# Designs tried in a protein design run: peptides against a protein of PDB entry 2AZE. Part 63

Target 1, 148 residues: chain A of PDB entry 2AZE
Amino acid sequence: AQECQNLEVERQRRLERIKQKQSQLQELILQQIAFKNLVQRNRHAEQQASRPPPPNSVIHLPFIIVNTSKKTVIDCSISNDKFEYLFNFDNTFEIHDDIEVLKRMGMACGLESGSCSAEDLKMARSLVPKALEPYVTEMAQGTVGGVF
Target 2, 101 residues: chain B of PDB entry 2AZE
Amino acid sequence: GRLEGLTQDLRQLQESEQQLDHLMNICTTQLRLLSEDTDSQRLAYVTCQDLRSIADPAEQMVMVIKAPPETQLQAVDSSENFQISLKSKQGPIDVFLCPEE

## One batch from the design tools (peptide; aimed at target 1 E94, target 2 A75 D77)

Design b1_p27_8_s3 (made by RFdiffusion4, then SolubleMPNN; from b1_p27_8, 13 letters changed)
Fold by OpenDDE base, seed 5:
Structure b1_p27_8_s3 (fold): chain B 148 residues (1-148), chain C 101 residues (1-101), chain A 27 residues (1-27)
Amino acid sequence: as target 1 above (148 residues)
Amino acid sequence: as target 2 above (101 residues)
Amino acid sequence: SSHSEKLKKQLESLNKTGHVKASYKDL
C-alpha cells in the first residue's frame, strides 16, 4: 500500500541520517581523544623538562601541512596583507589537517583504524566522558552501526 | 503486518537518533571546553620532530599553514596543474617551514 | 589520476574539522 511505501521511504531517510551522524560522532570522538592525549603528552614532557619548549620549536593547533618532494619547485605569490596565497607546484603534493597528523602520531590510540591494543583502548576510554565510553568500545571492535 | 513492523522500526530509529544527538552534544561540549581552556590550548601543539615522523623532511618538504577560521583552500592536481590557493577574510595567513628544515 | 583521487579524499578530510573550506578545482 501507499502508506507502507511512504513509511519505507521515511525509514531509509532516517537510516541515512543516522549513518551520517554516526560518522560525525566518530570523528568528534577521535578529535577529542587526540587533543586530550596530545595535551597530556606535552604536559608530561614539559614537567620532565621543567620548562616549556622554545616558542620556535612548536606549532600550535590549528594548522594544515602541505608536503611534497624536496625536488618539487614551488612558486608562491602572496598578497601584501597576506590574506591570499597562491602556490604553484611542478609536481604532486599532499595536504593534511592537524587531526590527521595527530592520528598518524598515534594520538587517537589507533581507534581510527580499529587497531587498538588493550592499553590503547584503556587510554582512549580514559580521555572521554563516561557516556561516550561504550561508543569508544564499539569503535575499537568495529561494531558501530548497530541500532541503539 | 508490514505496516506495524515499519511503524515500530521508525520509533526505534527515532530513539537511536536521539541517543546519537545526545552523545554528539556531549562531545561538542568537550571540544568547546578544550578550546576555551587556556592551559589546554597552550599545550595543544606539535613539534617539528612530530612532523618529521609523519613526513621526513630529509625526503619531503613540509610546509605549515596557519590560517584564520573560514579560510578558503582550493587545490588543483592534474598532470599539468598542481596548485593551492588560500584566501582569508578574517586575517592574515601564516606559512612557514619548521626552523630545523 | 589516482593521486588526484587521493587529494580529493584529503580535501574531504580537511572539511571535517570545519576550520577551513576546502575544495577541489578542475582546470
Scores: peptide ipSAE 0.421, ipTM 0.910, DockQ to the pose 0.841
OpenDDE base, seeds 1, 2, 3, 4: peptide ipSAE 0.408, 0.393, 0.373, 0.394; ipTM 0.909, 0.906, 0.906, 0.908

Design b1_p27_8_s4 (made by RFdiffusion4, then SolubleMPNN; from b1_p27_8, 12 letters changed)
Fold by OpenDDE base, seed 5:
Structure b1_p27_8_s4 (fold): chain B 148 residues (1-148), chain C 101 residues (1-101), chain A 27 residues (1-27)
Amino acid sequence: as target 1 above (148 residues)
Amino acid sequence: as target 2 above (101 residues)
Amino acid sequence: SSHEEKLREQLERLNRTGHVKASYVDE
C-alpha cells in the first residue's frame, strides 16, 4: 500500500511537470510563429515598396507597451542616466509585451485562441520545423491536453 | 495489478517528458537562430500603425518602452496606487509615445 | 480586485518572455 502511494505521488508530480512544460512549449511555438510571420510580412512589404520604412517609424523587438486612457494623468520621474523610471498614474493601466502585441496583430495566426482558419493553420505549420507540425495541429484542434 | 499499472504509467510519462524536452529544445534553438540572424532582426519590427490597430490612440495613450535585458519592472494597480517602476543595470531605458493618427 | 488580477496576468506574460523581470508590488 505504501509503495503504491509513493508511486502515485511520483505519478502526479510528473503529470504536473509535463503539464507545465506543455504550456511553455505552446508559448514558445507561438513566439516562433509570430516572429517568423512578422519578419515575412515586413520583408514582403519592403520588397513591394522597394525600400525599408523610415527608421523613426518602426519599433524593433523587443519592447513593451503601456496603455491607459488619454485622460489619465501620468507623472514621470527619470534618473539623469535614464537607468531608472518611475511612472505614477491617477487611473488604471495595461502592460503588454511584444509577443502579446504580435498575437493581437494576428501574427500567431489565431493559434493562441483556437481561431485558426484552414489558411491560418497552413501558415502556422509552414513557419515551424517539421518536428513541431504535429504539435501545431494539436494546438489548433485543442487536443494538447493529453500525454503523448 | 495496481502496482504494475503505476509502474507502466511512470515509464510512459518519462518517455513523454523526453519527447517534450526535445521539442522545447527545437523551439529554443529556432528562437536563438532568429535572434542571431541580422536580416531577421532588421525585419523584426512593428509600426505605430500596428499599435494603433490594437490600441486606438484616439481613446488610449500608448507608451513604448525599450529596455535592456533583465530590466526590473515593478507595477502596482489598485485604488490607492497606480505605479510602474523601471530599473536597468545594462543601459539606458528609452520611452516614447506612439502618436495618434 | 479585477485590475490587480489582470495586472498579475500581464506581469506573468512579461516574465515568460524573459526580457524583463516583472513583479507586482503589494501596498
Scores: peptide ipSAE 0.400, ipTM 0.908, DockQ to the pose 0.796
OpenDDE base, seeds 1, 2, 3, 4: peptide ipSAE 0.384, 0.388, 0.384, 0.385; ipTM 0.905, 0.905, 0.905, 0.905

## One batch from the design tools (peptide; aimed at target 2 P68 P69 E70 Q74)

Design b1_p28_1 (made by RFdiffusion4)
Pose (drawn by RFdiffusion4):
Structure b1_p28_1 (pose): chain A 148 residues (1-148), chain B 101 residues (1-101), chain P 28 residues (1-28)
Amino acid sequence: as target 1 above (148 residues)
Amino acid sequence: as target 2 above (101 residues)
Amino acid sequence: SFTRLSPFSFYKPSGEAPSSHFATLEPL
């Protein structure tokens, strides 16, 4: 019984590591897909009607987005060297990652929520190495859990 | 008995984790190659029209923050106001708005 | 290089009680 207790806690510790690693694997696959999809969308757009986009109309990764109502008062304070910043808001604001932005743009082909059309899935499968194809299929069905 | 049952479970979980680590390894390698790729980095950008479908600078205000790696971001709910604090240990941070308003 | 906003990618304040949240940019 004593030894069994030790094996059970070890089992639960491993089950927790696998559950965390599965979520990490899924997120990494979505990033791989989203990045590659964004790059190919821009590579193609730069063909259509030549001359690369003007530098000010473009934002390179990595970046963070903050949005609030157009009325919301913001107070900005900056350190000399611009290493430190402080923003005060008199209303609700939202913070978004670039990956979240890319997902909402549909760069991950709806795979973030299994919302893939046949073409979306085909696109997602081709942007990932063959060894990751089964796991992409698992993500597309939502049958990722059960903890293997 | 149960001891063998738990031992068999630990073997399944060991094999499953080895497989997951392998796939993660392939996955992070793909991401490393993308980061080492100059042409991909040059093309890894979003337009102002992109940031619009997720929050357009017509009704809402959009702020872009670009801080070097390892910088800290603290968000605060005060008794009366909201705040965002950015502290970069190395390198300056950049902040700007979107053109359409 | 690529980084991620850790430990979350999306944040919205509740405003119900005083609190604080911390995030850091981590390389991929």

Design b1_p28_1_s1 (made by RFdiffusion4, then SolubleMPNN; from b1_p28_1, 14 letters changed)
Fold by OpenDDE base, seed 5:
Structure b1_p28_1_s1 (fold): chain B 148 residues (1-148), chain C 101 residues (1-101), chain A 28 residues (1-28)
Amino acid sequence: as target 1 above (148 residues)
Amino acid sequence: as target 2 above (101 residues)
Amino acid sequence: MFTKLEPSRHYVPSGKSPSSVLFKLVPL
């Protein structure tokens, strides 16, 4: 019946939207965990050193990373006001945002790849509000995707 | 029947979506609070050592781009062209090189 | 320590062209 067909279309639409929101939520959770973990790491490090790091030894968020082979020739043009940059490479390059960097640093506790140890999972849970803890657990178990 | 089943499914999906929206709101709120916390922002940094763990400066040249919000970055990476363009409207862009060991 | 890049006197505006990848930098 046409009514059933219409409802099936709507059902599929909602399922797809939910899936998209699940993905977005997971990313937001990972960002939160990574950021808080970074902050606490640095806080502890500064406490141990009894001072902040030298100014030119650190880069604050947000940032973007660009890397290429040391053999790559790079032509860089910069406007005088530094509002515009142009980089020309003679070979391939990679671009990474700060969140990706934090993930690779392990700041998301391996939650992004499902490689959480028990300690990693404990850390991850400790860095989110209680309402999000069940979802973090589901992420670690790889059970996210079902309707809840 | 099928119609009844579909109707029930739609109701359940609506409830699930509402729960997701709520959780997302919690997350976005937390992130905003972190962005507004001066101490957190002061401590939100990476070191050269951190970057070396991602891309070894012995083999890779590593650049760090600091730019104002909504700065446009356009990149072309093909056999015919390898280019990055940065354009800011809100202030100057800073680019840093990570030194080798 | 990090080395900061400085402006070049031979700057040529990049203009707008199609790109395979587009990013917008946003603070946390």
Scores: peptide ipSAE 0.202, ipTM 0.873, DockQ to the pose 0.162
OpenDDE base, seeds 1, 2, 3, 4: peptide ipSAE 0.167, 0.171, 0.162, 0.047; ipTM 0.870, 0.869, 0.866, 0.852; seed 4 fails the geometry check

Design b1_p28_1_s3 (made by RFdiffusion4, then SolubleMPNN; from b1_p28_1, 11 letters changed)
Fold by OpenDDE base, seed 5:
Structure b1_p28_1_s3 (fold): chain B 148 residues (1-148), chain C 101 residues (1-101), chain A 28 residues (1-28)
Amino acid sequence: as target 1 above (148 residues)
Amino acid sequence: as target 2 above (101 residues)
Amino acid sequence: MLTRLEPASYYKPSGKSPSSHSFKLVPL
């Protein structure tokens, strides 16, 4: 009985660890797809324009975004060396990392929510190594979570 | 029996975890390669137009923060306090405002 | 390359500002 109990505990521990790794892998895949898709988009756009965009018109990764109502009053304190910032708002705000921004831009092809068209899925698969394609397919189908 | 079943489950789970580790290694390697590719980094940008799709500057003020790795961010968002604190140890923080239109 | 907000273990970012939480900016 005790032996079986010990093995059951170990089984549960491994299941939980696998679940965590599955989540981590999915996020890594989404990051890869989003980034490569962004680069591809911009490369194509620059080729069509036959020039890069004006330097001040683009924001290079990495970054984060803070947004709030235009009516929000913001007080900002900055250290002399710009190592420290303090923002005080009189109303609510939102924070987004660049990965979230890319996802909302559709750079992850809707894979993050399982909302992929056939074309979206084709794009997503084309942006990962061959070994990851089956996992991308599972993500699109919402079937990730099985033991494999 | 139960013991045999559990033993088999553990073996299968071990194989599954090893496969996940392998896939994760592939993925992390790809990301590292991208981070080291100068051309990819040059093309890794968004425009103000892109950001408008996230938060319309007509209604929202959109602030972009570029901070060094490991920068600490403290956020407070309550009825009594709305605050963001940024502390960097590796270099200066840059803040940009996306223009309306 | 990319930056991820690494929150405290008791919070997961959703784009909305938390009531009170600390993050670490983790580049890939």
Scores: peptide ipSAE 0.328, ipTM 0.896, DockQ to the pose 0.411
OpenDDE base, seeds 1, 2, 3, 4: peptide ipSAE 0.157, 0.094, 0.209, 0.060; ipTM 0.866, 0.858, 0.873, 0.853; seeds 1, 4 fail the geometry check

Design b1_p28_2 (made by RFdiffusion4)
Pose (drawn by RFdiffusion4):
Structure b1_p28_2 (pose): chain A 148 residues (1-148), chain B 101 residues (1-101), chain P 28 residues (1-28)
Amino acid sequence: as target 1 above (148 residues)
Amino acid sequence: as target 2 above (101 residues)
Amino acid sequence: MRNSYEVTVVKKDGSTEHFSHLPVIKMS
């Protein structure tokens, strides 16, 4: 019984590591797909009607987004060297990652929620190496859990 | 008995984790290659029209933050107000708005 | 294409949440 207790806690410890690693693997696959999809969208857009986009109309990754109501008062304080910043808000605001932005743009082909059309899935499968194809299929069905 | 049952479980979980690590390894390698790729980096950007479909600078205000790696972001719910604090240990941080308002 | 961030959220009751990545945050 004593030895069995030790094996059980070890088993539960491993089950926790696998559960965390599955979520990390899924996120990484989505990033890999989203990044590659964004790059190819821009590579193609730069062909259509030449001259690359003006630098001010473009934001390179990585970045963070903050949005609040147009009325919301913001108070900005900056350190000399601009290493430190402080913002006060008199209302609710939202913070979004660039990956989250790319997902909402549909760059991950709806794979973040299994919301893929046949073309979306085909696009997602082609942007990932063959070894990751089964796991992409698992993500498309939502049958990722059960903890293998 | 149960001891063999748990030992067999530990073996299944060991093999499963080795497989997951392998796939993660392939996955992070793909991401590393993307980061080392100059043409991809040059093309890894979003337009103002992109940031619109997720929050347009017509009704809502949109702020873009670009801080070097390892910088800290603290968000605070005071008794009366909300705050965001950014502390970068190395390198300056950049902040700007979106053109359409 | 990626930066690491230390994200800390402080709640009104004084409790804190620590993240090694940037989650989707809405302050309401």

Design b1_p28_2_s1 (made by RFdiffusion4, then SolubleMPNN; from b1_p28_2, 15 letters changed)
Fold by OpenDDE base, seed 1:
Structure b1_p28_2_s1 (fold): chain B 148 residues (1-148), chain C 101 residues (1-101), chain A 28 residues (1-28)
Amino acid sequence: as target 1 above (148 residues)
Amino acid sequence: as target 2 above (101 residues)
Amino acid sequence: LRAKYHVTVTHKDGSVEEYDYIPKIVMK
């Protein structure tokens, strides 16, 4: 019947939407863990040093990085007001935002790959509210994707 | 029958989505708390050493870009070269290398 | 907390992708 067909279409739409939200939630969780872990690390480091690092030695979030070979020729043009930049690269480069950098630094405890150690998992769980802990566990096990 | 079954399935999916939304709200709330905490924001930084740790310092150059929110970034792969275009409407863009490089 | 940007990636084959954040972009 037409009614059943309509509901089946709706069912599929909802399933896809749920999947999208699951992906978004995973990313949000990773961000939360990464940020809290970063702050914790830096707080501890500053306490040990008894002073903050030199201002010119740190980069505050948010930021973007571009990495390329030191041999890459980069031509740069900048507007007078520095509102516009144009870079030309003669070789391969990569662009990453701060979140990606934090992940590569291990701030997300390897949870992004779903293969973190037991200690990393413990850390990850400690950095999220209790309600999110089961989801963190599922991410670590690679079992995320089901319907609640 | 079939209609009743599908209707029930949709109700279950609705409940699942609501639970998911709840978790997302919890997560976004935590992120907002971090963004609003002055001390946390002060400590939300990486060092040049951190950046070098994710790239081979002997072979790689790392350029840091501090751009205002909503900045336009265009990356173009052309036959001749690669291009990055940055355009801000909210303020100046700062580009620099780590001093230790 | 991921910063929002208006990102356009044009690939070698002419395909264009748009994002409101910076994904992993590799130009080879």
Scores: peptide ipSAE 0.636, ipTM 0.925, DockQ to the pose 0.819
OpenDDE base, seeds 2, 3, 4, 5: peptide ipSAE 0.630, 0.627, 0.634, 0.636; ipTM 0.926, 0.925, 0.926, 0.927

Design b1_p28_2_s2 (made by RFdiffusion4, then SolubleMPNN; from b1_p28_2, 14 letters changed)
Fold by OpenDDE base, seed 1:
Structure b1_p28_2_s2 (fold): chain B 148 residues (1-148), chain C 101 residues (1-101), chain A 28 residues (1-28)
Amino acid sequence: as target 1 above (148 residues)
Amino acid sequence: as target 2 above (101 residues)
Amino acid sequence: LTAKYNVTVTYKDGSTKNYSYLPHIVMK
């Protein structure tokens, strides 16, 4: 009885760990697709323009975005060495990391939301190694779990 | 019996986890390769036009933060106001508005 | 390509959440 109880506890731990790893894997796949797609887009754009964009016109990863209404009053305190910042907002604001920005740009091909067209899925598959293609397909279908 | 069933379940879960670990290793390897490729690093950028498509600068102010890795970020909702605190240990933090605003 | 951050979110009720990455945060 005690042995069975111990194994049941272990079973639950393993199930939870697998669930967490599934989420992590999906995020890693989305990051890979988004990054490669972004690079591909920019490479094509620069080729068409026959030059890179002006250095002050682009923002390289990594970055953070904070957005709020233009009417929001923001007070900012900065240390002399710029190692510390303090912002005070009198109204609602949002914070986004670069990956979220890329997703909203469509760089993950809508895979993150299950909103993949046939062309989106084709693009997504082309941006991952062969071994990951089945998982990408499952993500698009909402049937993750079939690869194991 | 119950014990045999649990033992079999654990074996199956172990195999499933190993498969996940393998796939994750493939992903992390690919991301590492991207990070090591100089051309990819150069091309890993967004434009102000991209940001405008996400947050309309006509209505929203968009602030960009360039912070070193492991920077501490605290977002606080207080009764009086909202706060963002940034603390870096690896270097200065750069904050600016989108240059093309 | 992307960086990790030590993130702490404190809500109005005093509850806190910690992250090893930056999640989407909305303060309202």
Scores: peptide ipSAE 0.433, ipTM 0.900, DockQ to the pose 0.925
OpenDDE base, seeds 2, 3, 4, 5: peptide ipSAE 0.124, 0.120, 0.432, 0.422; ipTM 0.872, 0.878, 0.901, 0.901

Design b1_p28_2_s3 (made by RFdiffusion4, then SolubleMPNN; from b1_p28_2, 15 letters changed)
Fold by OpenDDE base, seed 2:
Structure b1_p28_2_s3 (fold): chain B 148 residues (1-148), chain C 101 residues (1-101), chain A 28 residues (1-28)
Amino acid sequence: as target 1 above (148 residues)
Amino acid sequence: as target 2 above (101 residues)
Amino acid sequence: FIAKYNVTVTHKDGSTENYDFIPKIVMK
């Protein structure tokens, strides 16, 4: 009885670990899709324009964005070497990473929310190695919660 | 019996975890390859127009932060104000506003 | 592409969260 109890505890621990790894894998897949999709988009755009965009008109990854109301008062202090910044906000602000931007741009093909059209899913599958395609399909269907 | 069933379950879970690890390795490898590809690096950018998907610059101020790896970021919610502290050890931090178009 | 950060979020109640990435942070 005690042995069975111990194994059940271990079982639950492993299930939880697997769940965590599934979440991590999903995020990695989304990042891969988003990055590749972004690169393809920009490559195509530059080819059509026959030139790269002006250097100061684009933001290369990685980056962070902070957004707040234009009415927000922001105090900023910067060290001499620009190694240190301190911002004070008198109102609500948000911080987002570059991946979040890509997701909202649709670069992850709606896979992040399981809201993929047939074309979105096709695109997503095309941007991952073959070994990951089944998992992408499961993500689109919202069925990745299963253990395989 | 119950013991045998649990033992079998644990073996199956171990196999499943190994499969996940393998898939994760594939993903991390792909991401590393992307990071090492100079053409991909050159093309890995967004525009200010893209940032409107997060916050419309017409209504929101959008600040862009370019920080080196391992930069320390502290976001603090206090009764007096909200704070963001950035501390880099590997180079300067660049901060700029995304202009409206 | 993937940048790592040392992130600490301190909430109004004094609780703290630590990350090696930047989560969605909303300060209200």
Scores: peptide ipSAE 0.438, ipTM 0.895, DockQ to the pose 0.900
OpenDDE base, seeds 1, 3, 4, 5: peptide ipSAE 0.433, 0.435, 0.433, 0.432; ipTM 0.896, 0.899, 0.896, 0.900

Design b1_p28_2_s4 (made by RFdiffusion4, then SolubleMPNN; from b1_p28_2, 15 letters changed)
Fold by OpenDDE base, seed 2:
Structure b1_p28_2_s4 (fold): chain B 148 residues (1-148), chain C 101 residues (1-101), chain A 28 residues (1-28)
Amino acid sequence: as target 1 above (148 residues)
Amino acid sequence: as target 2 above (101 residues)
Amino acid sequence: FTAKYHVTVTHKDGSTEEYDYIPHIVMK
């Protein structure tokens, strides 16, 4: 029936929207875990050192990373007010945001890849509100994507 | 097709989406709390050693960009070269190598 | 902690992608 067909289209639309939101939620959870874990790490490190690191020795979030070979020729043009930059690279480069850096540092406990040890999962769960713990577990198991 | 079944599916999906929205709100709230916490802001940093773990400065030049919100970034792959264009409307952009480099 | 950006990635074939965040970009 035509009505059934219409509902099937709507069903598919909703499924896709849910899928998108699930992806967004996963990213948000990873960010939360990564940030809290980073803060925790640094707090502990500073306590052990009995002082904060020198201000010019750390990079506060947010930041962007650009990396390229040391052999890459980079030409840079900067506006007078430093509002505009133009970089020209003669070879391959990569751009990373801070979240990606944190993930690669392991701050997300490997949850982003579903590669969590028991301890990683324990840490991840401890860094989110109770309401999010089941979702963290699903992420670790690779079972995210189902209907709640 | 079965109208009743599809209708039920849509109701269930609506409930699922509402639950999802709720979880997203919780998560967003937590992130906001983190960003507004002074101590967390102070401790939200990485070191050059951290950066070396993802891009070894022994082999790679690592450039750090501190750009204000809403900065426009254009990465262009041309036949002649590769380009990064940064345009800020809210303030100056700071570009530097890792402080420990 | 994070900032929003206006990101445009133009590939060699002329295709363009737009983001409100910085994805992992590799130009080679």
Scores: peptide ipSAE 0.501, ipTM 0.907, DockQ to the pose 0.914
OpenDDE base, seeds 1, 3, 4, 5: peptide ipSAE 0.497, 0.495, 0.499, 0.495; ipTM 0.907, 0.907, 0.908, 0.908

Design b1_p28_3 (made by RFdiffusion4)
Pose (drawn by RFdiffusion4):
Structure b1_p28_3 (pose): chain A 148 residues (1-148), chain B 101 residues (1-101), chain P 28 residues (1-28)
Amino acid sequence: as target 1 above (148 residues)
Amino acid sequence: as target 2 above (101 residues)
Amino acid sequence: SSTSFTGTLHADLFATLEGITLPLSLSF
């Protein structure tokens, strides 16, 4: 019984590591797909009607987004060297990642929620190495859990 | 008995984790190659029209933050106001708005 | 009363805030 207790806690510890790693694997696949999809969208758009986009109309990754109501008062304070910043808000605001932005743009082909059309899934499968294809299929069905 | 049952479980979980690590390894390698790729980095950007479908600078205000790696972001819910604090240990941080308002 | 969230940015390809789950929204 004593030895069994030690094996059980070790088992539960491993089950926790696998559960964490599955979520990390899924997020990484989505990033791989989203980044590759964004790059190819821009590579194609730069063909159609030549001349690359003006530098001010473009934001390179990585970045963070903060949005609040147009009325919301913001107080900005900046350190000399611009290493430190402080913002005060008199209302609710939202903070978003670039990966979250790319997902909402549909760059991950709806795979973040299994919301893929046949073309979306085909697109997602082609942007990932063959060894990752089964796991992409698992993500598309939502049958990722059960902890294998 | 139960001891063999738990031992068999530990073996299944060991093999499963080895497989997961392998796939993660392939996955992070793909991401590393993308980061080392100059043409991809040059093309890894979003337009102002992109940031619109997720929050347009017509009704809502949109702020872009670009801080070097390892910088800290603290968000605070005071008794009376909200705050965002950014502390970069190395390198300056950049902040700007979106053109359409 | 005060509630704070702290994140550490990891910017390999993406801006990842370690210690903070996103999207983050605070309201009254």

Design b1_p28_3_s1 (made by RFdiffusion4, then SolubleMPNN; from b1_p28_3, 13 letters changed)
Fold by OpenDDE base, seed 2:
Structure b1_p28_3_s1 (fold): chain B 148 residues (1-148), chain C 101 residues (1-101), chain A 28 residues (1-28)
Amino acid sequence: as target 1 above (148 residues)
Amino acid sequence: as target 2 above (101 residues)
Amino acid sequence: SVKTYVGTIEADLFAKLKGIELPLVLKK
């Protein structure tokens, strides 16, 4: 029946929307965990050192990273007001965002790959509100994607 | 019947989506709180040593870009040219290297 | 051939490069 067909289309639409929201939520959770973990690490480090790091030795969020071989020749043109940059490379390069850096640092506790130790999972859970803990657990177990 | 089954499925999916929306709202709220916390922002940094997790500065040059929102980034990959162009409309762009480089 | 990637940087708590899938790794 036409009515059933319409509902099936709607069902598929809703499933896809839910899938998209699940992905967004997972990323938001990773951001929260990574950020809080980073702050915690740095707070502890500064306490141990009894001083903050030199200003030029740290990079505050947010940022983007470009890396290439040290052998790569780079020509840079900058506008007078620094509103425009043009970089010419004679070899390939890579671009990474800051959250990727944090993930590779382990700040997301391995949750991004679903590869968490018991200790990592404990840390991850401690960095989110209670309502998000079950979802963190599911992410660690690789059981996300189901219907709530 | 089929209609009743589909109707029931849609109701369940609606409940699931509402739950997701709730969780997302909680998470977004937490992120906003972090962005508003001065001490957290002060401590939200990485070192050049941390960047070695992406690429070792001993072998790779690491360039940091701090740009205002809505800055356009264009990357060109060709056999003849490899380019990155940045165009900001909200302020100056900062580009720098790690001190050890 | 020439491949051009165009994105927009959104700077909030984290940087987001909308329009380009990251990490972008160019290969010859």
Scores: peptide ipSAE 0.564, ipTM 0.920, DockQ to the pose 0.843
OpenDDE base, seeds 1, 3, 4, 5: peptide ipSAE 0.531, 0.544, 0.467, 0.444; ipTM 0.920, 0.922, 0.897, 0.903; seeds 4, 5 fail the geometry check

